Peptides against a protein of PDB entry 4U39. Designs and how they scored, part 50

Target 1, 302 residues: chain A of PDB entry 4U39
Amino acid sequence: SIKVIGVGGGGNNAVNRMIENEVQGVEYIAVNTDAQALNLSKAEVKMQIGAKLTRGLGAGANPEVGKKAAEESKEQIEEALKGADMVFVTAGMGGGTGTGAAPVIAQIAKDLGALTVGVVTRPFTFEGRKRQLQAAGGISAMKEAVDTLIVIPNDRILEIVDKNTPMLEAFREADNVLRQGVQGISDLIATPGLINLDFADVKTIMSNKGSALMGIGIATGENRAAEAAKKAISSPLLEAAIDGAQGVLMNITGGTNLSLYEVQEAADIVASASDQDVNMIFGSVINENLKDEIVVTVIATG

## One batch from the design tools (peptide; made by RFdiffusion4, then SolubleMPNN)

Design b1_p12_6_s4 (from b1_p12_6, 6 letters changed)
Fold by OpenDDE base, seed 3:
Structure b1_p12_6_s4 (fold): chain B 302 residues (1-302), chain A 12 residues (1-12)
Amino acid sequence: as target 1 above (302 residues)
Amino acid sequence: MLAENFVQVIRP
C-alpha cells in the first residue's frame, strides 16, 4: 500500500490539493499539532500529535515542539503507517509542526521498512530569515530519515508564475508542486498507462538516494511531448542540471490520446540530457483529466 | 481522565 502523510499546515494543504485532484491508489493521512487546522483536512485519517504537549494549540512556529509532539505520538504514528510499502512524507519546511515532526514521522516509516520519500518545500525568502534557518535544520534532519528527499525551492516557483501573482496564489502553487511530486511517483505504481512500472523498479531508483530534484514540464499542441520534456529538464525547480544525476525517474502523463510515439520522444529527450551511465526508468500514465496536455515529471536522484 | 486519542478513522 502507498500512504501519503501530510505534516503540519503546508503538508495538510498539499494533501487537500492531492485529494481535490483525485490522486488515486493512495491512503491519505493528515498530521497536525493544531486541532482546528486538522479539522479542515479532507484526509480520511486525521491524527492530532502532541495532545499533552500542545493541547491542540499548535507548535507556535517552534520545530522543537513539532519534534516532541511527534515523539509523544510515536505509537499512534507507527500504527497509522504499519503495512505501508511506500510512505510519502509531505511538509512545508520552516514552520513548527512540519519542520519538527516530518523527520520523526519519516524515521518511523523507514524503521517500519517502507520506502520513505520526503516531498518538502523550502520557504519563500519573503517568509523571513527565521523560517529559512528552521527549514535548513528540518531538511538536514529529513535527509537522514528518508530514502529520497525531494526539495522544492519555493523561490523558484516565482520564476514560473506571473509577476502579478498574489502571495496567497504563490502558496497554492507550492501546494500544487508538492502534489505534482507525490502524484508523479504514485501514479507510476498505482495508475495504469502505456508503460507501467512496478514497485520494485521505483524502489531501485529511490532507495537510499538522499537528495533529489524535480523538474516539471507541461505542453499542448503538435510537439507537446518534446516541449513538455524540454520544459521538464530546464525547469526552474531543478537547482542543478540533470547531467550528473545517478538516477532519473520520469513520468510521461497524458490524456487518452497519448501515443507511444509521444512517450518515446519525451523519453529520448530526457535521456539525451542525462549522463550516458544514468540509471533511467520511465513510465507513462493515462489521466483522462488531461485532454490535450502532456505532463512530464523528472526526478533526478544522487 | 485520559483524553481519548481521537484517531477518528472515518471508514466509508
Scores: peptide ipSAE 0.016, ipTM 0.478, DockQ to the pose 0.013
Fold by OpenDDE base, seed 1:
Structure b1_p12_6_s4 (fold): chain B 302 residues (1-302), chain A 12 residues (1-12)
Amino acid sequence: as target 1 above (302 residues)
Amino acid sequence: MLAENFVQVIRP
């Protein structure tokens, strides 16, 4: 089974966005120290952590409170994650609960023998230096606790949105990019396509890889496959080129009109931008909600 | 009432 655990405010907003986009084949868990915020989650499973420590009033933007809250609730987290083959841990880094609790939850998932994937954001620079420093500590702790850690640099989202985009919409786009990172992997296992991957294929690419980068490309029209692939490998979300990656996981998602030729064209573009010795795997997914769009997701590991 | 660690499974 695949479980997605949203940790703190940003992680729970991302989980809500995943549920709203009907991401299939995954179980959703919302975790928070704030009981009022947790009530707004759309997840089927809602877990309040650190009830004795925080009394449901949240972590006060302190990562040490978030950490201790997850430690207090360890047995409940273990029971909620039990029997998962794969666990996605999603959080907005820089806050109290997400930054402190997500590494503890990730370690619990890993200790249970699940393939543990972190999908997290760095805060925007405008959120201030304190959040950036807290996020750096949380990302370091996540890297030790996961098999693969996808880090989304929120400042790079400002390169793909209009300059007049309201701050609230920039946060919604961060939640959407977190969704795309989880869905780009989970659909390869859970959703049939033209080329199916199994859990063993994904596990081979993602086990004990540490930091990963994600690129996303979306296109329409006659050259949509090639354009989507080119956008993915040149994505502003990639802090480095995919050149030098030890592993590449690629998802090519399209509507019912997705052709095997388009899948091959997109895969060849990503392969040509990767090292010759890279362990590349790619899957194709059919999403009926995609009309004329192709979405290419590239995850570079190593 | 101490806020017990509530795992609320909201069943559909």
Scores: peptide ipSAE 0.017, ipTM 0.477, DockQ to the pose 0.014
Fold by OpenDDE base, seed 2:
Structure b1_p12_6_s4 (fold): chain B 302 residues (1-302), chain A 12 residues (1-12)
Amino acid sequence: as target 1 above (302 residues)
Amino acid sequence: MLAENFVQVIRP
């Protein structure tokens, strides 16, 4: 089974976005120290952590409170994660709950023997230096606690949105990029396409790989596959080129009109931008909601 | 009343 655990405000917003976009084949768990925020979750499983420590009033933007809250609730987290083959831990780094609790939750998942994938954001520079420093500590702790850690640099989202984009929409786009990171992997296992991957393939690419980068490309029209692939490998979300990656996981998602030729064309572009010795795996997914769009997601590991 | 760690499984 695949479980997605959203940790704190940003992680739970991302989980809500996943549920709203009908991401299939996953169980959703919402975790928070704030009971009021947790009530707004659409997840089937809702877990308040650190009830004694915080009294449901949240972590006060303190990662040490988030950490202690997860430690207080360890047994409940273990029970909720039990029997998962794969666990996605999603959070916005720089806050209290997400930054402190996500590494603890990830370690619990890993200790249970699940393939543990972190999908986290770095805060925007405008959120201030304190959040950036807290995020750096949380990311460091996540690296030790996961098999793969996808880090989304929120400042790079500002390169793909209009300059006049309201701050609220920039956060919604961060939630959407977190969704794409989870869905781009989970759909390869859970959603039938033209080319299916098994869990063993994904496990081979993602087990004990440390940091990962994600690129996303979307295109329409006759050259949509090639354009989407080119956008993915040149994505501002990639803090580095995919060149030098030890592993590449690629998802090619399209509507019912997605052809095997388009899948191959997109795969060849990503392969050509990767090292010759890279372990690349790719899958294709059919999403009827995309109509004429192709979405290429690239995850570079190592 | 100690607020039990309510794992509220909201079953549909």
Scores: peptide ipSAE 0.024, ipTM 0.522, DockQ to the pose 0.014
Fold by OpenDDE base, seed 4:
Structure b1_p12_6_s4 (fold): chain B 302 residues (1-302), chain A 12 residues (1-12)
Amino acid sequence: as target 1 above (302 residues)
Amino acid sequence: MLAENFVQVIRP
């Protein structure tokens, strides 16, 4: 089974976005120290952590409170994650609950023997230096607690949105990028396509790989596969080129008109931009909602 | 017994 656990405000917003986009084949868990915010979650499973410590009033933007809240609720987290083959831990880094609790939750998932993938954001520069410093500490703790950590640099989202984008829309786009990171991997396992991967293939690429980068490309038209692949490997979300990655996981998602030729064309472009010795795996997914769009997601590990 | 802090919302 695949579980997605959203931790704190940003993680819960991402989980809500996943549910709204009908991401299939996963169980959703919302975790928060704020009981009022947790009530707004669309997740089937809702867990308040640190009820004694916080009294449901949140972590006060303190990562140490978020950490202690997860430690207080360890047994409940273990029971919620039990029997998962894969666990996605999603959070916005720089806050109290997400920054402090997500590493503890990830370690619990890993100790249960699940393939544990972090999908987290770095705060925008406009959120201030305190959030950036807290996020750096949380990301460091996540690296030790996961098999793979995908880090979304929120400032790079500002390169793909209009300059006049309101701060609220920038956060919504961060939630959408977190969705794309989870879905780009979960669909390879849970959703049949033209080329299916098994869980063992994904486990081989993602087990004990540490930091990962994600690129996304979307295109339409006659050359849509090639354009989507080129956009993915040149994505602003890639803080480094995919050159030098030890592993590449690629998802090629299209509508019912997706061809094997388009899948091969996209895979060849990503392979040509990767090292010759890279362990690259790719899968294809059919999503009827994409119509004429192709979405290429690249996860570079190592 | 679901612990006091764990709410499983069984959707119908």
Scores: peptide ipSAE 0.019, ipTM 0.515, DockQ to the pose 0.016

Design b1_p12_7_s1 (from b1_p12_7, 7 letters changed)
Fold by OpenDDE base, seed 1:
Structure b1_p12_7_s1 (fold): chain B 302 residues (1-302), chain A 12 residues (1-12)
Amino acid sequence: as target 1 above (302 residues)
Amino acid sequence: GRRVERIQVGSV
C-alpha cells in the first residue's frame, strides 16, 4: 500500500490539494499539533500528535516542539504507517510541526521497512531568515531519515507564476507542486497499466538515494510532448541539471488522445538530457481531465 | 471521479 502523510500546516494543505485533485491509489494521513487546523483536513485519517505537550495549541513555530510531539506519539504513528510498502512524507519546512515532526515520522516509516520519500518545500525568502534557517535544519534531518528527499525551492515557483500573483496563490502553487511530486510517483505504481512498473523498479531508483531534484513541464499543441519534456528538464524547480543523475523517474501524463509517439518523443528528450549510464524508468498515464495538455514530471536521483 | 489509466511503463 501507498500512504501519504501530511505533516503540519503546509503538509496538510498539500494533502488537501491531492484529495481535491483525486490522486488515486493512496491512503491519506493528516498529522498536526494544532487540533483546530487538523479538523480542516480532508484526509480520512487525522492524527493529533503531542497532545500532552501542546494541548492541541500547535508547536508555536518551534521545530523542537514538533519533534517532541512526534516522539510522544510514536506508537500511534507506527500503527498508522504499519503495512505500507511506500510512504510519502510531505511538509512545508520552516514551521514548527512540519520541520520537527516530519523527520521523526520519516524515520518511523523507514524503520518499518517502507520506501520512504520526503516531498518538502523550502520557505519563500519573504517568510524571513528564521524560517529559512529552521527549514535548513529540518531538511538536513529529513535527508538522514528518508530513502529519497525531493526539495521544492518555493522561490523558484515565482519564476513559473505571473509576477502579479498574490501571495496566497503562490502558497497554493507550492501545494500544487507538492501534489505533482507525489502524484508523479504514485501514478507510476498505483495506476494499473499495460506494463506495470514493479514497485521493485521504483524501489531500485529511490532506495537510499538521498536528495532528488524534480522538474515539471506542461504543454499543449502539436509539439506538446517535446515541449513538455523540454520544460521538465529545464524546469526552474531543478536546482541543477539532470545530466549527472544516477536514476531518473519520468511520468508522462496526457488525455485520452496521448499517443505512443508522444510518449516515445518525450522519453527520448529526457534520456538525451541524462547520463548515458542512467537508470531511467518511465510511465505513461491517461488523465481524462488533461484534455489537450501533456504533463511531464521528471525526478532525478543521485 | 478522475479516470486515470496507465498505458505503458518502460525502462530506457
Scores: peptide ipSAE 0.012, ipTM 0.422, DockQ to the pose 0.099
Fold by OpenDDE base, seed 3:
Structure b1_p12_7_s1 (fold): chain B 302 residues (1-302), chain A 12 residues (1-12)
Amino acid sequence: as target 1 above (302 residues)
Amino acid sequence: GRRVERIQVGSV
């Protein structure tokens, strides 16, 4: 089974966005130290952590409280994760609960033998230096606790949104990028397409790889496959080129009109931008909610 | 089917 765990406010918002977008074949778990915020989760499983420590009042933006809250609730986390083949741990880094608890939850998932993937955000620069420093510590702890860690630099979202985009919409876009990172992987396993991957293929690319970069491209029109692939490999979300990556995971998602030619064209573009010795796997997904759009997601590992 | 919201509140 595939489990998605949203940890703290940002992680829970991402999980809500996944549920709203009907991401298939996954079980959702919301984790928080704030009981009021947790009640707003759409997840089937809601877990309050650190009930003795925090009394449901949250972590007070302190990562050490988030860590201790997850440690207090270790047995409950283990029970909720038991039997998962894959676990996504999603969080906004820089806060109390997400930063402190996500590494503990990830380690529990990994110790249970699940393929453990972190999908996390760095805070925007405007959230302040304290959050950025806390996020750096949480990301470092996540790298040790996961098989693969996808880090989304929120400041790069400001390059892909309109300059007049309200701060609230920038956070919603961060939640959407977290959704796209989880869905871009989970759909390859859980959703039938023109080219299906098995869990073993995904496990080969993602097991013990450490940091990963994610690029996303969306396009429409006659050259939509090529344009989406080019946008994915040049995505502002990529902190570096995909050149030099040891592994590449590619998802080509389209509507019912997605052709095998379009899948091949997109795959050839990503392959041509990758090292000759790269272990590249690609899958295609049919999403009936996509009209004329193609979405290409590229995850570079190693 | 009824979504059984399983709120696991840790046992005090």
Scores: peptide ipSAE 0.008, ipTM 0.439, DockQ to the pose 0.014
Fold by OpenDDE base, seed 5:
Structure b1_p12_7_s1 (fold): chain B 302 residues (1-302), chain A 12 residues (1-12)
Amino acid sequence: as target 1 above (302 residues)
Amino acid sequence: GRRVERIQVGSV
């Protein structure tokens, strides 16, 4: 089974966005120290952590409180994650609960033998230096606790949105990028497509790989597959080029008119931008809602 | 050489 666990406010917003976009074949778990925020989750499983420590009042933007809250609730987290083959841990780094609890939850998932993938955001620079420093500490702790860690640099979202984009929409786009990172992997396993990956192939690419980069490309029209692939490998979300990556996971999602030629063309472009000895796996997914749109998601590891 | 392992197309 695949489980997605949203940790704290940002992680729970991302999980809500996944549920709203009908990401299938996964079980959703919402975790928070704030009981009021947790009640707004759309997840079937809702877990309040650190009830004794915080009394449901949240972590006060302190990562040490988030950490201790997850440690207090360890047995409950273990029971909720039990029997998962794969666990996605999603959080907004820089806050109290997400920054402190997500590494603890990830370690619990890994200790249970699940393939543990972190999908987290760095705070925007406008959220201030304190959040950036807290996020750096949380990301460092996540690297040790996961098999693969995808870090989304929120400041790079400002390069793909209009300059007049309200702050609330920039956060919604961060939640959407978190969704795309989880869905781009989960659909390869859980959604029947033209090319299905088995869980063993995904595990080979993602097990003990440390940091990963994610690129996304979207295009329409005659050259849509090539354009989407080129946009994915040049995505502002990539902190570096993928030319040194030892492993690549590619998802190509299209409508019912997605051709095998388009899948191959996209794969050849991504492979050509990667290391000569790269271990690349790719899957294709059919989503009738995309019509003429193609979405390419690239996850580079190593 | 670049090993693109084609995983088998499961026919639905």
Scores: peptide ipSAE 0.020, ipTM 0.578, DockQ to the pose 0.223
Fold by OpenDDE base, seed 4:
Structure b1_p12_7_s1 (fold): chain B 302 residues (1-302), chain A 12 residues (1-12)
Amino acid sequence: as target 1 above (302 residues)
Amino acid sequence: GRRVERIQVGSV
């Protein structure tokens, strides 16, 4: 089974966005120290952590409170994650609950033997230096606790949105990018298709790989596959080129008109931008709602 | 329901 655990405010907003977009084949768990915020979660499983420590009043933007809250609730977290083959831990780094609790939750998932993937955001620069410093500590702790850590640099989202985009919409786009990161992998496992990726293949690419980069490309029209692939490998979300990656996961999602030729064309572009000795695994996904759109998601590991 | 048909084309 695949579980997606949203940790704190940003993680729970991302989980809500996943549910709203009908991401299939995953179980959703919302975790928070704030009981009022947790009540707004759309997840089936809602877990308040650190009830004794915080009394449901949240972590006060203190990562040490988030950490201690997860430690207090360890047994409850273990029970909720038990029997998962894969666990996505999603959070906004720089806050209290997400930054402190996400590494603890990730370690619990890993200790249970699940393939543990972190999908987290760095705060925007406008959130201030304190959040950036807290996020750096949380990201460091996540790297030790996960098999693969996808870090989304929120400042790079500002390069792909309108300059006049309100702060609230920039956060919604961060939630959407978190969704795309989880969905780009989960659809490669959970969605029945003509040819399914073996979970073993995904595990080979993602197990004990440390940091990963994610690129996303979307295009329409006659050259949509090539354009989407080119946008994915040149995505502003990539903090570096993928040419040094030891492993690449590629998801090619299109409508019912997605051709095998388009899949191959996109795969060839991503392979050509990767290391010669790269272990590249790709899956294609048909989503009837995309119509003429192709979405290419690239996850570079190693 | 979104019929998501997945085609694994291969490992390269």
Scores: peptide ipSAE 0.012, ipTM 0.473, DockQ to the pose 0.100

Design b1_p12_7_s2 (from b1_p12_7, 5 letters changed)
Fold by OpenDDE base, seed 3:
Structure b1_p12_7_s2 (fold): chain B 302 residues (1-302), chain A 12 residues (1-12)
Amino acid sequence: as target 1 above (302 residues)
Amino acid sequence: GRLVSRIQVGSV
C-alpha cells in the first residue's frame, strides 16, 4: 500500500489539496500537534502527536517540540504506517511540528521497511531568517531519514506565479506543488495509464538516492507534449539542470486524447536533456480532468 | 538509459 502522511500545517494543507484533487490509490494520514488544525483535515486518519507534551496547543514554532511530540507518539505512528510499501512524508519546513516531527516519522517509515519519500518545502524568504534556519536543520534531518528527499524551494514558486499573487495564494501554490510531487510519483504506481510502472521500477530509482529535484511543465495545443517537457526540464523548481542526475522518474499525464506519439516526444526531450548514462523510467497517466492539457513531472535523483 | 516502458494493454 501507499501512504501519504501530512505533518504539521503545511503537510496537512498539502494532504487536503491531494484529497480535493482526487489523488487515487493512496491512504491519507494527517499528523499535527495542534488539535484544532488537525480537525480541519480531510484525511480519514487523523493523529494528534505529543498530546501530553503540547496538550493539543501546537509546537509553538519550535522544531524540538515537534520532534519530542513525534517521539512521544512513536508507537501510534508505527501502527499507522505498518504494512505500507511506500510512505510519502510531506511537510512545510521551518515550522515547529513539520520540521521536528517529519524526520522522526520518516525514520519510523524507513525502519518499517517502506520506501520512504520526503516531499517538503523550504519556506519563502519573506517568512524570515528563523524559518530558513529551522528549515535547513529539518531538511538535514530528513535527508538522513528518507530514501529520497524532494525539496521544493518556495521562492522558486514566485518565479512561476504572477507578481501580484497574494501571499495566501503563494502558500496555496506551495501546497499544490507538494501535491504534484506526490501525485507525479503515486499515479505512476496506482493509476492506470498508457504506460504503467511497477513499484519495483520506482523503488530502483528512489531507494537510497538522497536529494532529488522536481520539475513540472504544463501545456496545451498541437505541440503540448514537447512544450510541457521543455517546461519541466527548465522548471524554476529545478535548482540545477537535470544533466548529471543518476536517475530520472518522468510522469506524462494527459486527458483521454493523450497519444503514444506525444508520450514518446516528451520522453525523448527529457532523455536528450539528461546524461547518457541516466537511469530513466517513465510512465503515462490518463486524467480525464486535464482535457487538452499535458502535465509533465520530472523527478531527478542522485 | 534503459527506457523501461511496460505497456499494460488494458484487457478490454
Scores: peptide ipSAE 0.010, ipTM 0.465, DockQ to the pose 0.294
Fold by OpenDDE base, seed 2:
Structure b1_p12_7_s2 (fold): chain B 302 residues (1-302), chain A 12 residues (1-12)
Amino acid sequence: as target 1 above (302 residues)
Amino acid sequence: GRLVSRIQVGSV
């Protein structure tokens, strides 16, 4: 089974966005120290952590409270994660609960033998230096606790949105990018295709790889596949080029008019931008809600 | 949106 755990406010917003976009074949778990925020989750499983420590009032933007809250609730987290083959841990780093609890939850998942993938955001620079420093500590702790850690630099989202985009919409886009990171991988496993990837293939690429980079490209028109692939490999979300990556996961999502030629063209572009010895796995997904759009998601590991 | 079909093309 695949489980997606949203940890704290940002992680729970991302999980809500995944549920709203009907991401299939995954179980959703919402984790928070704030009981009121947790009630707003759409997840089937809602877990309040650190009930004794926080009394449901949240972590007060303190990562040590988030950590201790997850430690207090270890047995509950273990029971919720039991029997998972794969666990996604999603969080907005820089806060109290997400930053502190996500590494503890990730370690619990890994200790249970699940393939553990972190999908987390760095805070925007405008959230202030304290959040950035807290996020750096949380990301470092996540890196030790996961098999693969996808880090989304929120400031790079400002390069893909309009300059007039309200701050609230920038956070919604961060939630959407977290969704795309999880869905780009989960769709490769959970959705029956013409050719199914074995979970073993995903495990080979993601197991003990440390940090991963994610690129996203969207395009329309006659060259949409090539344009989407080029945008993905040059995505502002990539903190580095993918040319040194040991593994690549690619998802190509299109409408009912997505052709095999377009899939191949996009795959060839991503492969050509990767190492010659790269282990690349790719899947294509038909989403009827996509009209003329192609979405390419690239996750580079190693 | 509901996934209608998936074409997985493999590992390279």
Scores: peptide ipSAE 0.018, ipTM 0.531, DockQ to the pose 0.104
Fold by OpenDDE base, seed 1:
Structure b1_p12_7_s2 (fold): chain B 302 residues (1-302), chain A 12 residues (1-12)
Amino acid sequence: as target 1 above (302 residues)
Amino acid sequence: GRLVSRIQVGSV
């Protein structure tokens, strides 16, 4: 089974966005120290952590409180994760609960033998230096606790959205990018395709790889597949080029008019931008809501 | 959006 755990406010917002977009084949767990915020989760499973420590009042933007809250609730987390083959841990780094609890939850998942993938955001620079420093510590702890860690630099989202984008929409876009990272991978596993990827293939690419880069490209028109692939490999979300990546996970999502030629063209572009000895796995998904759009998600590991 | 069908295309 695949489990997605949203940790703290940002992680729970991302999980809500995943549920709203009908990401299939995954079980959703919302984790928080704030009981009022947790009640707003759309997840079927809602877990309050650190009830004794916090009394449901949240972590007060302190990562050490988030950490201790997860440690207090270790047995409950273990029970909720039991029997998972894969666990996604999603959080907005820089806060109290997400920054402190996500590494603890990830370590619990890894110790249970699940393929453990972190999908987390760095805070925007405008959220202040304290959040950036807290996020850096949380990301370092996540890197030790996961098989693969995807880090989304929120400041790079400002390069792909309009300059007049309201702050609330920039946070929604961060939640959407977290969704795309989780869905891009879960969509390779959870739905039978024409070519079945086994979980072992995904595990080979993601197991003990450390930091991963994610690129996203969206395009329409006659060359939409090639344009979407080129945008994905040159995405502002990529903190580096993918040319040295040992493993690549590629998802190509289109409407009902997505052709095999478009899938091949996009895959060839991503392969050509990767190492010659790259282990590349690609999947294609049909989403009726995309109509004429193609979305390419690239996750580079190694 | 409703996932209509998934075409997994293989490992390259």
Scores: peptide ipSAE 0.018, ipTM 0.535, DockQ to the pose 0.112
Fold by OpenDDE base, seed 5:
Structure b1_p12_7_s2 (fold): chain B 302 residues (1-302), chain A 12 residues (1-12)
Amino acid sequence: as target 1 above (302 residues)
Amino acid sequence: GRLVSRIQVGSV
């Protein structure tokens, strides 16, 4: 089974966005120290952590409180994650709960023998230096606790949205990018395809790889596959080029008119931008809600 | 040759 665990406010918002977009084949778990925020989760499983420590009032933006809250609730987290083959841990880093609890939860998942993937955000610069410093510590702890860690630099979202985008919409876009990171991998495994991915192949690419980069490209029209692939490999979300990446996961999502030629064209572009000896896995997904759009998600490891 | 494991996932 695949489990997605959202940790703290940002992680729970991302999980809500995944549920709203009907990401299939995954079980959703919402974790928070704030009981009121947790009640707003759409996840089937809702877990309040650190009930004794925080009394449901949240972590007060303190990562040490988030950590201790997860440690207090370790047995409950173990029970909720038991039997998962893969666990996605999603969080907004820089806060109290997400920053402190996500590494603890990730370690629990890894100790249970699950392929553990972190999908986390760096805070926007406007959230302040304190959040940025807290996020750096939490990301370092996540890197040790996961097999693969995808870090989304939220400031790069400001490069892909309009200058007049309200702050609330920038956070919604961060939640959507977290969704795309989880879905881009989960669809490769959980969605029955013409060629089913062996979960062993995903494990080979993602196990003990450390930090990964994610790029997203969207395009329409006659050259949409090539344009989407080019946008993905040059995405502002990529902190570096993928030319040194030894492992690549690519998801190509399109409407019912997605052709095998378009899938191949996009795959050839991404492969050509990667290492010569790249181990590349790609999947094609048909989403009937996509009109003329193609979405290419690239996750580069190694 | 680049071992591209081509995996087509079904309709979502």
Scores: peptide ipSAE 0.023, ipTM 0.600, DockQ to the pose 0.322

